# Peptides against a protein of PDB entry 5T59: the designs that were tried, part 17

Target 1, 112 residues: chain A of PDB entry 5T59
Amino acid sequence: TTPTMQSTSLLTEHLGYPPISLVDDIINAVNEIMYKCTNAMEKYLMQRNIIGKKDFSDEIKIGTAKLESLLENSVDKNFDKLELYVLRNILSIPSDLLEENRFRLLHHEKLV
Target 2, 90 residues: chain B of PDB entry 5T59
Amino acid sequence: EHIRFQRLVQVCNKALEESIRKLQSWEKIHECFPNYGQTREGIENLTVCQQQVIKLWSNLSRVEFDAIFHERSIEEKLNQLDDLINKARS

## One batch from the design tools (peptide; aimed at target 1 K81 Y85)

Design b2_p14_1 (made by RFdiffusion4)
Pose (drawn by RFdiffusion4):
Structure b2_p14_1 (pose): chain A 112 residues (1-112), chain B 90 residues (1-90), chain P 14 residues (1-14)
Amino acid sequence: as target 1 above (112 residues)
Amino acid sequence: as target 2 above (90 residues)
Amino acid sequence: DELEITETETNYVN
């Protein structure tokens, strides 16, 4: 289903937070991990940048950064689909409920 | 009957697996370090990275998301939502 | 493009 304002309004009430807030926690979280990994990988190699008698510091900075940017694209790509797949299929509303009052059951839930 | 939360787990894992796939390929890894990878020790060091970074990627994301799913009780809110739409359709 | 849901080889979340 396509998201609507009633679903955003109702799901915000059921969840206690807007549906997008969960998606923010996920995108923000994977990004932090992405950089944590690349930074960890660069330092592992920088203390191993000299093999034999040659110094590969330059190649490592370029390589670690050249990898980081490829994840920035792939992650931004794959988690936007998630941002979409979730708001359409998981935090989703059918027509059975907004055509004939979903308000009854949510109000009914909070009380009885 | 509880089907929506398992989906949330499936979609999160799905996004992560596709997010890291280019790093599972030794080729693209060596492309970023062509000269460094032509040394024996370089090959050994790069192998230690991609295998550890993948493990770190998998573990950090697994722990946080399980934590995010807890702080927002999403498994319950969705189980309440799954079994609630059924009661409505009935 | 849309996201296709398939089985994963590795479990990143439990």

Design b2_p14_1_s1 (made by RFdiffusion4, then SolubleMPNN; from b2_p14_1, 8 letters changed)
Fold by OpenDDE base, seed 2:
Structure b2_p14_1_s1 (fold): chain B 112 residues (1-112), chain C 90 residues (1-90), chain A 14 residues (1-14)
Amino acid sequence: as target 1 above (112 residues)
Amino acid sequence: as target 2 above (90 residues)
Amino acid sequence: DELVLYETSRQFVS
């Protein structure tokens, strides 16, 4: 189930930050890594753009752009799934425990 | 008893592995460079490029994700969350 | 045979 406002508040108190912040860090990191990878790939091939008397620069630019697009789509798809899974199954509190008793327990443990 | 952090690591690894899968396909790589890949040198360059980009992906993701997990103290926090939930159910 | 790719990775581990 989708996290409730109460769950988010409790988890934010526990974590010291909203659960979504962790996911944001992960997604931002993988996006940065993705572009570093594709950029490095393009640079490597562009340094080797001439074979014999033929210049393959245009083909390399187009080809690396295509690969970047493929990677972008895959990253988006898989990390969207990751976001949902993390927020629903990892950074989550079972609904049956989202009552006063659970809330008191959390505060009690925090104070101890 | 402590399961959430393990699951986090697993789902992160899965997402990373699935994301890079297309670049692991030589056929897809070659298709993006149809004429370049018709040359011996081109094939060699693409082969090395493919291998190294996959390694870079793996290395960068490992370093960055570990840093995130450390900065967010997520292992400790998730273990504590497991404990709290277990106590509430006991 | 290290390429620009490994140079980038070294920056992250350093």
Scores: peptide ipSAE 0.073, ipTM 0.929, DockQ to the pose 0.047
OpenDDE base, seeds 1, 3, 4, 5: peptide ipSAE 0.059, 0.053, 0.061, 0.074; ipTM 0.929, 0.928, 0.929, 0.930; seed 5 fails the geometry check

Design b2_p14_1_s2 (made by RFdiffusion4, then SolubleMPNN; from b2_p14_1, 6 letters changed)
Fold by OpenDDE base, seed 1:
Structure b2_p14_1_s2 (fold): chain B 112 residues (1-112), chain C 90 residues (1-90), chain A 14 residues (1-14)
Amino acid sequence: as target 1 above (112 residues)
Amino acid sequence: as target 2 above (90 residues)
Amino acid sequence: DELELYETEVDFVS
């Protein structure tokens, strides 16, 4: 059993869910928020698409799509980093605790 | 003593802040609407839009992330993890 | 409140 597997098992027992589940929740949430934001932006501007005699609907649609793509790329990059950080540094068990005696301690605390 | 939950909050905030950074650039916003932004009214609309979307981003993130943290009891669990680690090392 | 123009129903992710 690899330390990673051991850590995952112990943390799953402690948390009541796999560590990755928390990250999944966070990422799913930010993705939903992202699209709510871009949708709201498009809607707001489309309600204001006519200025004077000019209709800027096409430009607004293209522009908001560009901003959405920009935001998507940024979210992907930053939350990939977040995932790694959380799983490696927050939801992690130090290697010195991944010994037999210390494993028992964690299990003992859980069961008692 | 208890550090993990604080770090979780910090990294979440950092990811959120960095993700919205490009939208905080007026230049980036204006570049997406070159003709619309040539009008006074268009500039006003884009300005309000930019401000509102940033606020919406912040507000929604706060509410939903707090909900996740609550549902997962993550502060308590991380504090317990800190305690277990400290206990094992003592 | 101008922000109200953007606010929609919030769905929580769990």
Scores: peptide ipSAE 0.045, ipTM 0.920, DockQ to the pose 0.034
OpenDDE base, seeds 2, 3, 4, 5: peptide ipSAE 0.042, 0.040, 0.023, 0.024; ipTM 0.918, 0.915, 0.913, 0.914

Design b2_p14_1_s3 (made by RFdiffusion4, then SolubleMPNN; from b2_p14_1, 7 letters changed)
Fold by OpenDDE base, seed 3:
Structure b2_p14_1_s3 (fold): chain B 112 residues (1-112), chain C 90 residues (1-90), chain A 14 residues (1-14)
Amino acid sequence: as target 1 above (112 residues)
Amino acid sequence: as target 2 above (90 residues)
Amino acid sequence: DELVLYETEVDFVS
């Protein structure tokens, strides 16, 4: 099921922040981690770019860029799925509880 | 009774594991450095690099995600959500 | 021969 405006409002009230904010934090974090990893990889190999009097700097730069692209594509795909799953299945309220009487009950529990 | 936070942890781990899958392939690593990887020293360097980057990925993600979960109080909030839903259905 | 690691000294718990 798709999140509704009513569900978002209730969850925002409960969480103290919109549900999407949690997902944003997660995605921002993994993106930062991703580039830290690829940067570390490139630096490590560039410190070891000379083997047998041959300079592999260009190959290292190109190769690391390729790996970064692969990782970037995979992160995008998998965390897009994560976003959908979290918003639909974790940060969600069952539709039967979004009816008027159930809605009041949830508000009552919060305010008590 | 409490299931939502468990699911959150599981889906986060799944996304992290699947994202790093390609870097766990030696063949994929080697093909990015075809000439460098034909040298003994190159193979050694790539092996260490692969191991270390995977470790870095795991360590950084653990620390950062735990920090997010703490800052957002998400375990407590999801447990409360489970309780509210269960109570409403009782 | 280790990569430079970027870690936080404090371990956070949810």
Scores: peptide ipSAE 0.041, ipTM 0.915, DockQ to the pose 0.074
OpenDDE base, seeds 1, 2, 4, 5: peptide ipSAE 0.019, 0.028, 0.023, 0.023; ipTM 0.913, 0.915, 0.914, 0.915; seed 2 fails the geometry check

Design b2_p14_1_s4 (made by RFdiffusion4, then SolubleMPNN; from b2_p14_1, 8 letters changed)
Fold by OpenDDE base, seed 3:
Structure b2_p14_1_s4 (fold): chain B 112 residues (1-112), chain C 90 residues (1-90), chain A 14 residues (1-14)
Amino acid sequence: as target 1 above (112 residues)
Amino acid sequence: as target 2 above (90 residues)
Amino acid sequence: DELVLYETSRQFVT
């Protein structure tokens, strides 16, 4: 079930921030980590680019770029799923609590 | 009783594990370096590189995600949400 | 695929 505007408002009040903000932090973090990993990989191999009499610099650059693309695609796919799951199943309010009487209860608990 | 934060941790770990899965494949690594990987020294370097990048991925993600969870007080907030829901159903 | 990680003296530096 897709979160409603009402759920978002209530959760924002409860959390002190919109639910999507948490997901944004997570996604931004993993993207940064991803590029740190690929950069480190390239640097490591480029320091070891010559074997015997052959220079493999070009192959290393192309190869690490391919791995980066592979990782990017996987991160995008899996963290899109994460976003949906978190917003729908973790940062969610059951429908029965979105009724008028339950809505008042949630506000009452916040204010008291 | 408290289930939402546990689920958050689980889904984060799953996403991280699934994301790095392809880099755990030696075949995929080798395919990106077909000539480099035909040398003994190249194979050794790629092996170390693969291990180190996976370790780096794990370590960085642990530190950064824990920081996010702390900054957002998400464990406390999710526990409170669980309690609120349970109370409302009583 | 599960890979066993070995710590090496030549670790990655960011």
Scores: peptide ipSAE 0.096, ipTM 0.930, DockQ to the pose 0.050
OpenDDE base, seeds 1, 2, 4, 5: peptide ipSAE 0.085, 0.091, 0.075, 0.076; ipTM 0.931, 0.930, 0.931, 0.931; seed 1 fails the geometry check

Design b2_p14_2 (made by RFdiffusion4)
Pose (drawn by RFdiffusion4):
Structure b2_p14_2 (pose): chain A 112 residues (1-112), chain B 90 residues (1-90), chain P 14 residues (1-14)
Amino acid sequence: as target 1 above (112 residues)
Amino acid sequence: as target 2 above (90 residues)
Amino acid sequence: EEEEFEEVEEWFEE
């Protein structure tokens, strides 16, 4: 189902937060991990940048950064599909409820 | 009958597995370090990275998301939503 | 928008 304002309004009330806030916590979380991993990988190699007698510091900076940017694309790509797949299939509303008052059951839930 | 939350876990894991796949390929890893990877010690060091970075990737994301799912009670809100639409359709 | 969603469905099924 395609998202609507009633679903956003109703789901915001049921959840206590807008449906997108959960998606923000996920995207923001994975990004932090992505950089935490790449930074951890660069330092592991920089203290191992000299093998034998040659210094590969330059190649490592370029390699670690060349990898980081590829995840920035792949993650932004795969988590936008998540941002879509969730708001359309998980935090979702059928027609049975907004055609004939979903308000009854949510109000009914908060009370009885 | 509780089906929506398991989906949220499936879709999160799905996004993560695809997000890291290019790093599971030794080829693309060596492409970023061609000269460094042509040394024995370089090959050993790069192997330690991709295997540890993947493990770190899996672990950090697993712990946080389980935490985010807890701080927002999403498993319950969705279980309440799943069993609620059923009561409505009935 | 519909094509993007179909792509997401195919992506998820994989």

Design b2_p14_2_s1 (made by RFdiffusion4, then SolubleMPNN; from b2_p14_2, 5 letters changed)
Fold by OpenDDE base, seed 2:
Structure b2_p14_2_s1 (fold): chain B 112 residues (1-112), chain C 90 residues (1-90), chain A 14 residues (1-14)
Amino acid sequence: as target 1 above (112 residues)
Amino acid sequence: as target 2 above (90 residues)
Amino acid sequence: DEEKYKEVLEWFEE
């Protein structure tokens, strides 16, 4: 489930940064993108808030907030899944390579 | 031979796709604007808005994720990792 | 987490 300290150390040395840092970058980026999208939506609709003689500003504000929440929940769920997969299957070292004899090989390759 | 970076791209694309799925639903959009969406002009505005947001989501994600991958040199590092693993198993 | 992990693995199943 959770990566070992040994695996994390080896990957950190290989990558030049902790594996979690890549995931953090991805998550931070998508969050920023998310709010840019919702902000753009609100701004677009607020510029078109009056139809006929009726002002829909309040409905637009509430509606866009609901959509933002919906998107936030979806992003949270799906990128949690992404994090799990990346750390377990992509940025991971197979257990057989964490054995003593294979561990030496990894260190040797890195130091040479 | 080299599989990890491909998987990274795939999982990122899938996560992005699944995240925007709800906004791709016209029904979900309309539910948030029940009265606004009862007007012809409102429907038109919502339609354009939905399309623009989805495009913005896609474009920004592509640009930002590619930038991250480049800054972290992740393709090269993952390829090297694949090679190291394969070598160790030989 | 295991349930979520199974779900993400399904992303790659055809």
Scores: peptide ipSAE 0.650, ipTM 0.951, DockQ to the pose 0.569
OpenDDE base, seeds 1, 3, 4, 5: peptide ipSAE 0.646, 0.648, 0.645, 0.647; ipTM 0.950, 0.950, 0.950, 0.950

Design b2_p14_2_s2 (made by RFdiffusion4, then SolubleMPNN; from b2_p14_2, 4 letters changed)
Fold by OpenDDE base, seed 1:
Order: C-alpha cells, then structure tokens, then sequence
Structure b2_p14_2_s2 (fold): chain B 112 residues (1-112), chain C 90 residues (1-90), chain A 14 residues (1-14)
C-alpha cells in the first residue's frame, strides 16, 4: 500500500519534514559507510600485496571489486525493503484517522 | 504502547544485518582471492580484514544512524504519533 | 512483540 497525499501532508506537518527525507538520510548514510568499508578493505590488502616475492595487487583489486559489487547489490535490495517497510508500517496514518473529524484532531494538536 | 520507533530500530538492524551477511562467509571471501588465499600469510590477512570490515560496518552504522535519529527527533515524533493514534481510537 | 517482530515479518515476506 502506497501512502496517500493526505497522509504525507499530515506526517510532514508533524515531523517538520517529508517522511521520505528520513529514508533518504538512512540510505545516504549506509552508502557512505559501504564505500568506506570497501575502501578500507582494499587499502589494507594492498599494503600487504606482496607475499613470497609474488605481487598479488591485480588479484586484490579484482577481488575487492567483486566484494564491493556484492555488497552494493545486497545494500540496494535490503534498503529498498527498508524504505517500503518504513513508509508503509512506521511513517503511516491509519485510514480511520484520515477522516475529517480525525484530521481536525491532528491539526488541533499541532496548533496548540 | 510506543511501537513505531522500536520497529524503526529493528528494521534498520535487520537491513544492516542482511546486507553484510555475504561478507560474513569465509568461503565467499576466499573465493574472491583464490591464489592469495593459498598462502598462509594471505589467509591471515584475509581473516583480519574480514573481521575489521564487519566491525567497521557495525560501528559506523550505529554512530551514523543514531545521529540521524537525533537530528530528525524521530523517537519523540514517533512516540507522539503513537499517542495521537491511541488517543483517537479511545 | 515476538523475536524482532517475527524477524521483521520474516524480513518483509521475502
């Protein structure tokens, strides 16, 4: 179930920002963290790229790239689910509160 | 009584947990470094690397998500929303 | 409130 325009407006008034803004913050944060993790992995291994007079730099670069792609796909999948869950089940207003009488109650609380 | 913020924390934790799950597999890590992982020193390096990445993932996500929740005052706002809904239904 | 809300509804009905 997709949130209605009315529920979005009410929640925006309540929160002081649109509900999607919270999700955007979360997704932006996890993406930043993701690349910090993969960068750290590559840097750590590249500092240890020579073993027994063999240079494994190319293998390390390819391997870390594969892991980055794997993590990217997983992050995208799971945080798309998170977005849907948050907007449908957390930042949502029950239908009975979207009626005029209930709508006025919510506005009254915000104005007082 | 207050349930929405708890759900937010839970779904964030679940998404983070499932996102890092593949990196928790030693087999998956080793497959990406087939020759490097054939050396003793390589195995040791990969082991430490895997552990540190998972720890970094957990620590950074905790700090950053808590900062977001604070900046957005989301616990207070979700508690208020729960209260409004419960009041309207009583 | 079961274990993490049914592990978030069996991770959102995957």
Amino acid sequence: as target 1 above (112 residues)
Amino acid sequence: as target 2 above (90 residues)
Amino acid sequence: EKEELEEVDKWFEE
Scores: peptide ipSAE 0.580, ipTM 0.947, DockQ to the pose 0.135
OpenDDE base, seeds 2, 3, 4, 5: peptide ipSAE 0.129, 0.133, 0.563, 0.568; ipTM 0.935, 0.935, 0.947, 0.947; seeds 2, 3 fail the geometry check

Design b2_p14_2_s3 (made by RFdiffusion4, then SolubleMPNN; from b2_p14_2, 4 letters changed)
Fold by OpenDDE base, seed 4:
Structure b2_p14_2_s3 (fold): chain B 112 residues (1-112), chain C 90 residues (1-90), chain A 14 residues (1-14)
Amino acid sequence: as target 1 above (112 residues)
Amino acid sequence: as target 2 above (90 residues)
Amino acid sequence: LEEELKEVDEWFEE
């Protein structure tokens, strides 16, 4: 079920870029978003770090770090699955199109 | 007829939803701030923070993923791929 | 539509 070299080549020609490039864009984006979210959380709480004359800065830093780690693990898990799903089921060429006659058709359609 | 782009949108939404699920748990949030969350003000701050982060997650992902899809012309390309496959099977 | 979503759901349940 792993993408073949043939399918990758055909899809690259069709897309104008390798299929993995789309996945990379998605993963890079979500990672950027993730750190923006955790950074915003830390900053928000650090601006509210003193309650009843007690400074909770250390606890806030530790807590936000834990949540960041939790989110990182979840993002990694789910987007690894996403990568596999996209490459297997979305950016894929069915086996019947990987025959010689069908290769010609796909290439011909692009040239016309 | 055209199914691949729909699948892409769906799997992206699913991955985003599942990724943020743990942060949607108040208990999980509170566990990270055991003493801070014992104060009234702390609870209020954590509540607002949780809500804002979830909204930020949703809004940023929508904007940036749409931008990626546009820049890569992925809807058009996937529709074309569907058409090619259907034509080949005809 | 629902079938496609169901497939994705099943995928993430693994």
Scores: peptide ipSAE 0.519, ipTM 0.945, DockQ to the pose 0.138
OpenDDE base, seeds 1, 2, 3, 5: peptide ipSAE 0.519, 0.518, 0.513, 0.516; ipTM 0.945, 0.945, 0.945, 0.945

Design b2_p14_2_s4 (made by RFdiffusion4, then SolubleMPNN; from b2_p14_2 with F5L E10K)
Fold by OpenDDE base, seed 5:
Formats: structure tokens, C-alpha cells, sequence
Structure b2_p14_2_s4 (fold): chain B 112 residues (1-112), chain C 90 residues (1-90), chain A 14 residues (1-14)
């Protein structure tokens, strides 16, 4: 279930930013980290591409690309789950607080 | 009393752990480098590389996520949210 | 999405 517009508005007011912005920051960060890791791996192995009289450069490039794809798919899957969980269970307003009487309380607390 | 921020940290750690799990498999690593991994030096290089990548993943994620949490003041905001909810239910 | 949510919720049961 998707959070309501009212919940999003209240949380945005409370946080100072939309809840999705936090998730976006997290996902952007992990993607950046992912590519830094795969790039580092490729560079490390490419510096060690010749063993004996054989050059393994092509195999290294293909292999690191496969690992990147594997990691990318895993990141996508797991952080999609994270996004869903965060927005539903962490950055959420319980239904009882969305009632009129409780809504007034939220506004009151902001002003106090 | 305050549970939301703890859950945020937990779910982030879990997502990071599950994401890197496949790279922790030596078999999967070796399969990507079938000929390179048949050499002694190749195996040694892959072993070091695997270890370094996992460490880099862990260290960078810790630093970057902590920075995000700080910039967004998320611990404070989530604690306040917990307090509001508890107060409303009392 | 609901199925994914259930799976994620299991992350905290152990």
C-alpha cells in the first residue's frame, strides 16, 4: 500500500523534505559506491593482467562486467525492498494520527 | 521507546549485506575468470581483490550513509515522530 | 509489492 497524500504532506512538514528524498539519497549513494567498487576491482586486476606470457586483459574486462551486472541486479532488488519498507513502516503516520482530532495535535506540537 | 531510527539502520544494513552476498561467493568470482583463475597468481589476485572489494563496500557505505543521516537529521526527526505517536496514544 | 513487504518484514524476525 502506498502512503496517503496526507501522510506525505505531514511528514514533509515534519522532516523539512519529502520522505522519498531520504530514500533517493540512500539509493544514489549505494549506486555510486557500487560502481566505485567494480571500477576498483577492474583496475586492480588490469594492473595484474599478464601472468607468465599470457595477457588476460580481455577476460578481466568481461569478468568484471559480469560481476558488475550481478551486483547491480542485487542492489536493485534489495534496495527496492528497502524503499518499500522505509516508506511504509518507518516514515509513516499511523492511521489513528490521521484522524481529525489527532491531526490537530500534530499542528499544535509544531507551534509549541 | 524510540524504534524507527533503529529500524532504519537495520534495514539499511540488511540491504547492504544481501546486496554484497553474491560477491562473497568464491565460486561466482572464479566463474567470471575461468582461465585467469586457473593460474596460481590469478587465484591469489582474485582472492585479494574479493577481500578488498568487500571491505571497500562496507567502509564506503558506512561513511556515506552516516553522512546522509546527519544531513537529513533523520535520527532526531524519527525520535520526534515516535514521541508524537506515543503522546497521541496516551 | 505486498509480497516484497512481507519478505522485508522477515528481516527483523531473526
Amino acid sequence: as target 1 above (112 residues)
Amino acid sequence: as target 2 above (90 residues)
Amino acid sequence: EEEELEEVEKWFEE
Scores: peptide ipSAE 0.170, ipTM 0.935, DockQ to the pose 0.536
OpenDDE base, seeds 1, 2, 3, 4: peptide ipSAE 0.152, 0.167, 0.165, 0.161; ipTM 0.934, 0.935, 0.935, 0.934

Design b2_p14_3 (made by RFdiffusion4)
Pose (drawn by RFdiffusion4):
Structure b2_p14_3 (pose): chain A 112 residues (1-112), chain B 90 residues (1-90), chain P 14 residues (1-14)
Amino acid sequence: as target 1 above (112 residues)
Amino acid sequence: as target 2 above (90 residues)
Amino acid sequence: EEWEEVEEELEEEE
């Protein structure tokens, strides 16, 4: 199902937060991990940048950054699908409820 | 009957697995460090990275998401939503 | 299959 304003309004009330806020916590979270991993990997190699008698510091900075940007694309790619797959299939509304008052059951839930 | 939350777990894991796949390939890893990877110690060091980074990636994401799912009670809100649409269709 | 469909839709939107 395609998202609607009633679903956003109703689901915001049922959840206590807009449906997108959960998606923000996820995207924001994985990004922090992505950089935490790459930064951890660069330092592991920079203290191992000299093998034998040669210094590969330059190659490491380029390699670690060349990897980081590839995840920035792949993550942004795969988590936008998530942003879409969730708002359409998980935090979702069928027609049975907005055609004939979903408001009854949510109001009914908060009370009885 | 409770089916929507398990999906949320499936879609999150799905997104993560695809997000890291290019790093599971030793080839693309060596492409970023071609000269460094042509040394014995370089090969050993790069192996320690991709295997540890993947483990770090899996662990950090597993812990946070489980935490986010807790702070927002999403397993319950969705279980309440799954069993509620059923009561409506009935 | 649903995931692939979402991928195609997203690509078309882009």

Design b2_p14_3_s1 (made by RFdiffusion4, then SolubleMPNN; from b2_p14_3, 5 letters changed)
Fold by OpenDDE base, seed 3:
Structure b2_p14_3_s1 (fold): chain B 112 residues (1-112), chain C 90 residues (1-90), chain A 14 residues (1-14)
Amino acid sequence: as target 1 above (112 residues)
Amino acid sequence: as target 2 above (90 residues)
Amino acid sequence: SEWEEIEKELEEKK
């Protein structure tokens, strides 16, 4: 379920930033890390591209690209799950507290 | 009492773990380098490479995520959120 | 597991 406008507003006020901003930071970070890892792998193997008298550069490039794609797909899937989980179960306000009286209490406590 | 930050850490670790799982498979690695992996030196290089990548993945993730959590003060904020919720229910 | 529940939901959307 998508978070309500009230929930988002309250959490934004509490956090000092929209909840989605945290998720964005996480996703951006992991994507950067992912490409650093795949780049490192390619560089490592390319320094070791010749075995005997055979040059495996082309195979290394293709192989690392395949692994990059594999990792990219996995990252996308798992961090989509993470996003939904965080927004739904962590950065969330229980529905019973979004009732008028409860809502006022949370808002009041923030302001006081 | 405080549960949300713990859950955040757990789900982050879960996502990271599941994301790297396929690279932990030697079979998957070897399949991408079928001829290179038929050589002794190639196997050795791939083995080291695999280990290094996994280690790099883990280390970078830890450092970067901790930095994010700190910059966003998320542990404190989530603890406060837990407290607010618990207080409201009291 | 809450994670498993999320996983199921996303799979159903595909």
Scores: peptide ipSAE 0.295, ipTM 0.938, DockQ to the pose 0.847
OpenDDE base, seeds 1, 2, 4, 5: peptide ipSAE 0.279, 0.290, 0.286, 0.268; ipTM 0.937, 0.938, 0.937, 0.936

Design b2_p14_3_s2 (made by RFdiffusion4, then SolubleMPNN; from b2_p14_3, 5 letters changed)
Fold by OpenDDE base, seed 2:
Structure b2_p14_3_s2 (fold): chain B 112 residues (1-112), chain C 90 residues (1-90), chain A 14 residues (1-14)
Amino acid sequence: as target 1 above (112 residues)
Amino acid sequence: as target 2 above (90 residues)
Amino acid sequence: SEWEEIEKELEKEK
């Protein structure tokens, strides 16, 4: 189930930022890390592109691009799972707290 | 009592581990460099490269994620959330 | 596991 508007509002008030913002930070970070890793790999191999007087530059570029794509797909898949898990199971308000009789708890605790 | 932050750390680690899993496969790496990997020197270079990338992945992710968690005060906020929930259920 | 459950949910939502 997707988070309700009510839970999002309450969590935003509690956190000081929307729950999705945390996920965005995480995803942006891993994407940056991913490209740093693939770039480092390419640079390392390109510095070692000649073996036995044979130039492997083209193969290295193609190969690193393939690995980048592989990693990118894996990151997308697994961090989509992470996003769902975090928003559903971590940054979530239990239904019992969203009931009218208990709705005041989070709001009241913050104000008092 | 406090469970949400632990779960956050766990799921982050899980996502990171699963994401890098394919790069941990020597076979997959070798397949991307079929001719380069047929040379002794090429194999050596690929081996070192693989190890370095995995280490870089691990180190950067640890540093960056910890920074995010700190900037967002997420441990404190999640602990507070746990406390509120527990209080409501008491 | 919890992760497995999330995997199942993702498959349903997509």
Scores: peptide ipSAE 0.186, ipTM 0.932, DockQ to the pose 0.852
OpenDDE base, seeds 1, 3, 4, 5: peptide ipSAE 0.176, 0.147, 0.183, 0.150; ipTM 0.931, 0.931, 0.931, 0.931

Design b2_p14_3_s3 (made by RFdiffusion4, then SolubleMPNN; from b2_p14_3, 7 letters changed)
Fold by OpenDDE base, seed 3:
Structure b2_p14_3_s3 (fold): chain B 112 residues (1-112), chain C 90 residues (1-90), chain A 14 residues (1-14)
Amino acid sequence: as target 1 above (112 residues)
Amino acid sequence: as target 2 above (90 residues)
Amino acid sequence: DEWKKIEEELEKLK
């Protein structure tokens, strides 16, 4: 099940921002980190591309690209799971508290 | 009593761990550099590179995620949410 | 495994 508009509104009021904004921050951060890591790897190896009299630059470029792709796919899959879990299980309001009486209580406590 | 922030930290850590798992495999690394990795010097370079990348991944993730959590005041907000829920059910 | 546990919870929420 997906979060309701009511839940989103209440959480937005509580957090001061929409719940999805936190997830966006996390995903943006990990993507940035991912490319920093792969870039560092390529740079490190490219500075060590010649062994003996053989130049391994092409192999290094292809190899690092493969690892980048592998990491990218893994990040996408795992953080998609994270997004769903966070929005549905962490930044969520139990259904019983979305009833009229419970809803009013939460709203009242937020305002007081 | 307070469980949501703990869950957030846990799911973040696990997502990070699972994402980097394949790079922790020497076999996966070596497969990407089959000829380079047949040289002694190449193996040494790949070994150091692998270790450095994993450390960089861990360190950057810790710093950046902690910054996000702080900027969003998420621990406080999630604790408050837990308290509100518990109070409503009491 | 904690990750496995999270995945199980995720499935329950779908």
Scores: peptide ipSAE 0.477, ipTM 0.944, DockQ to the pose 0.194
OpenDDE base, seeds 1, 2, 4, 5: peptide ipSAE 0.469, 0.465, 0.473, 0.477; ipTM 0.944, 0.944, 0.944, 0.944

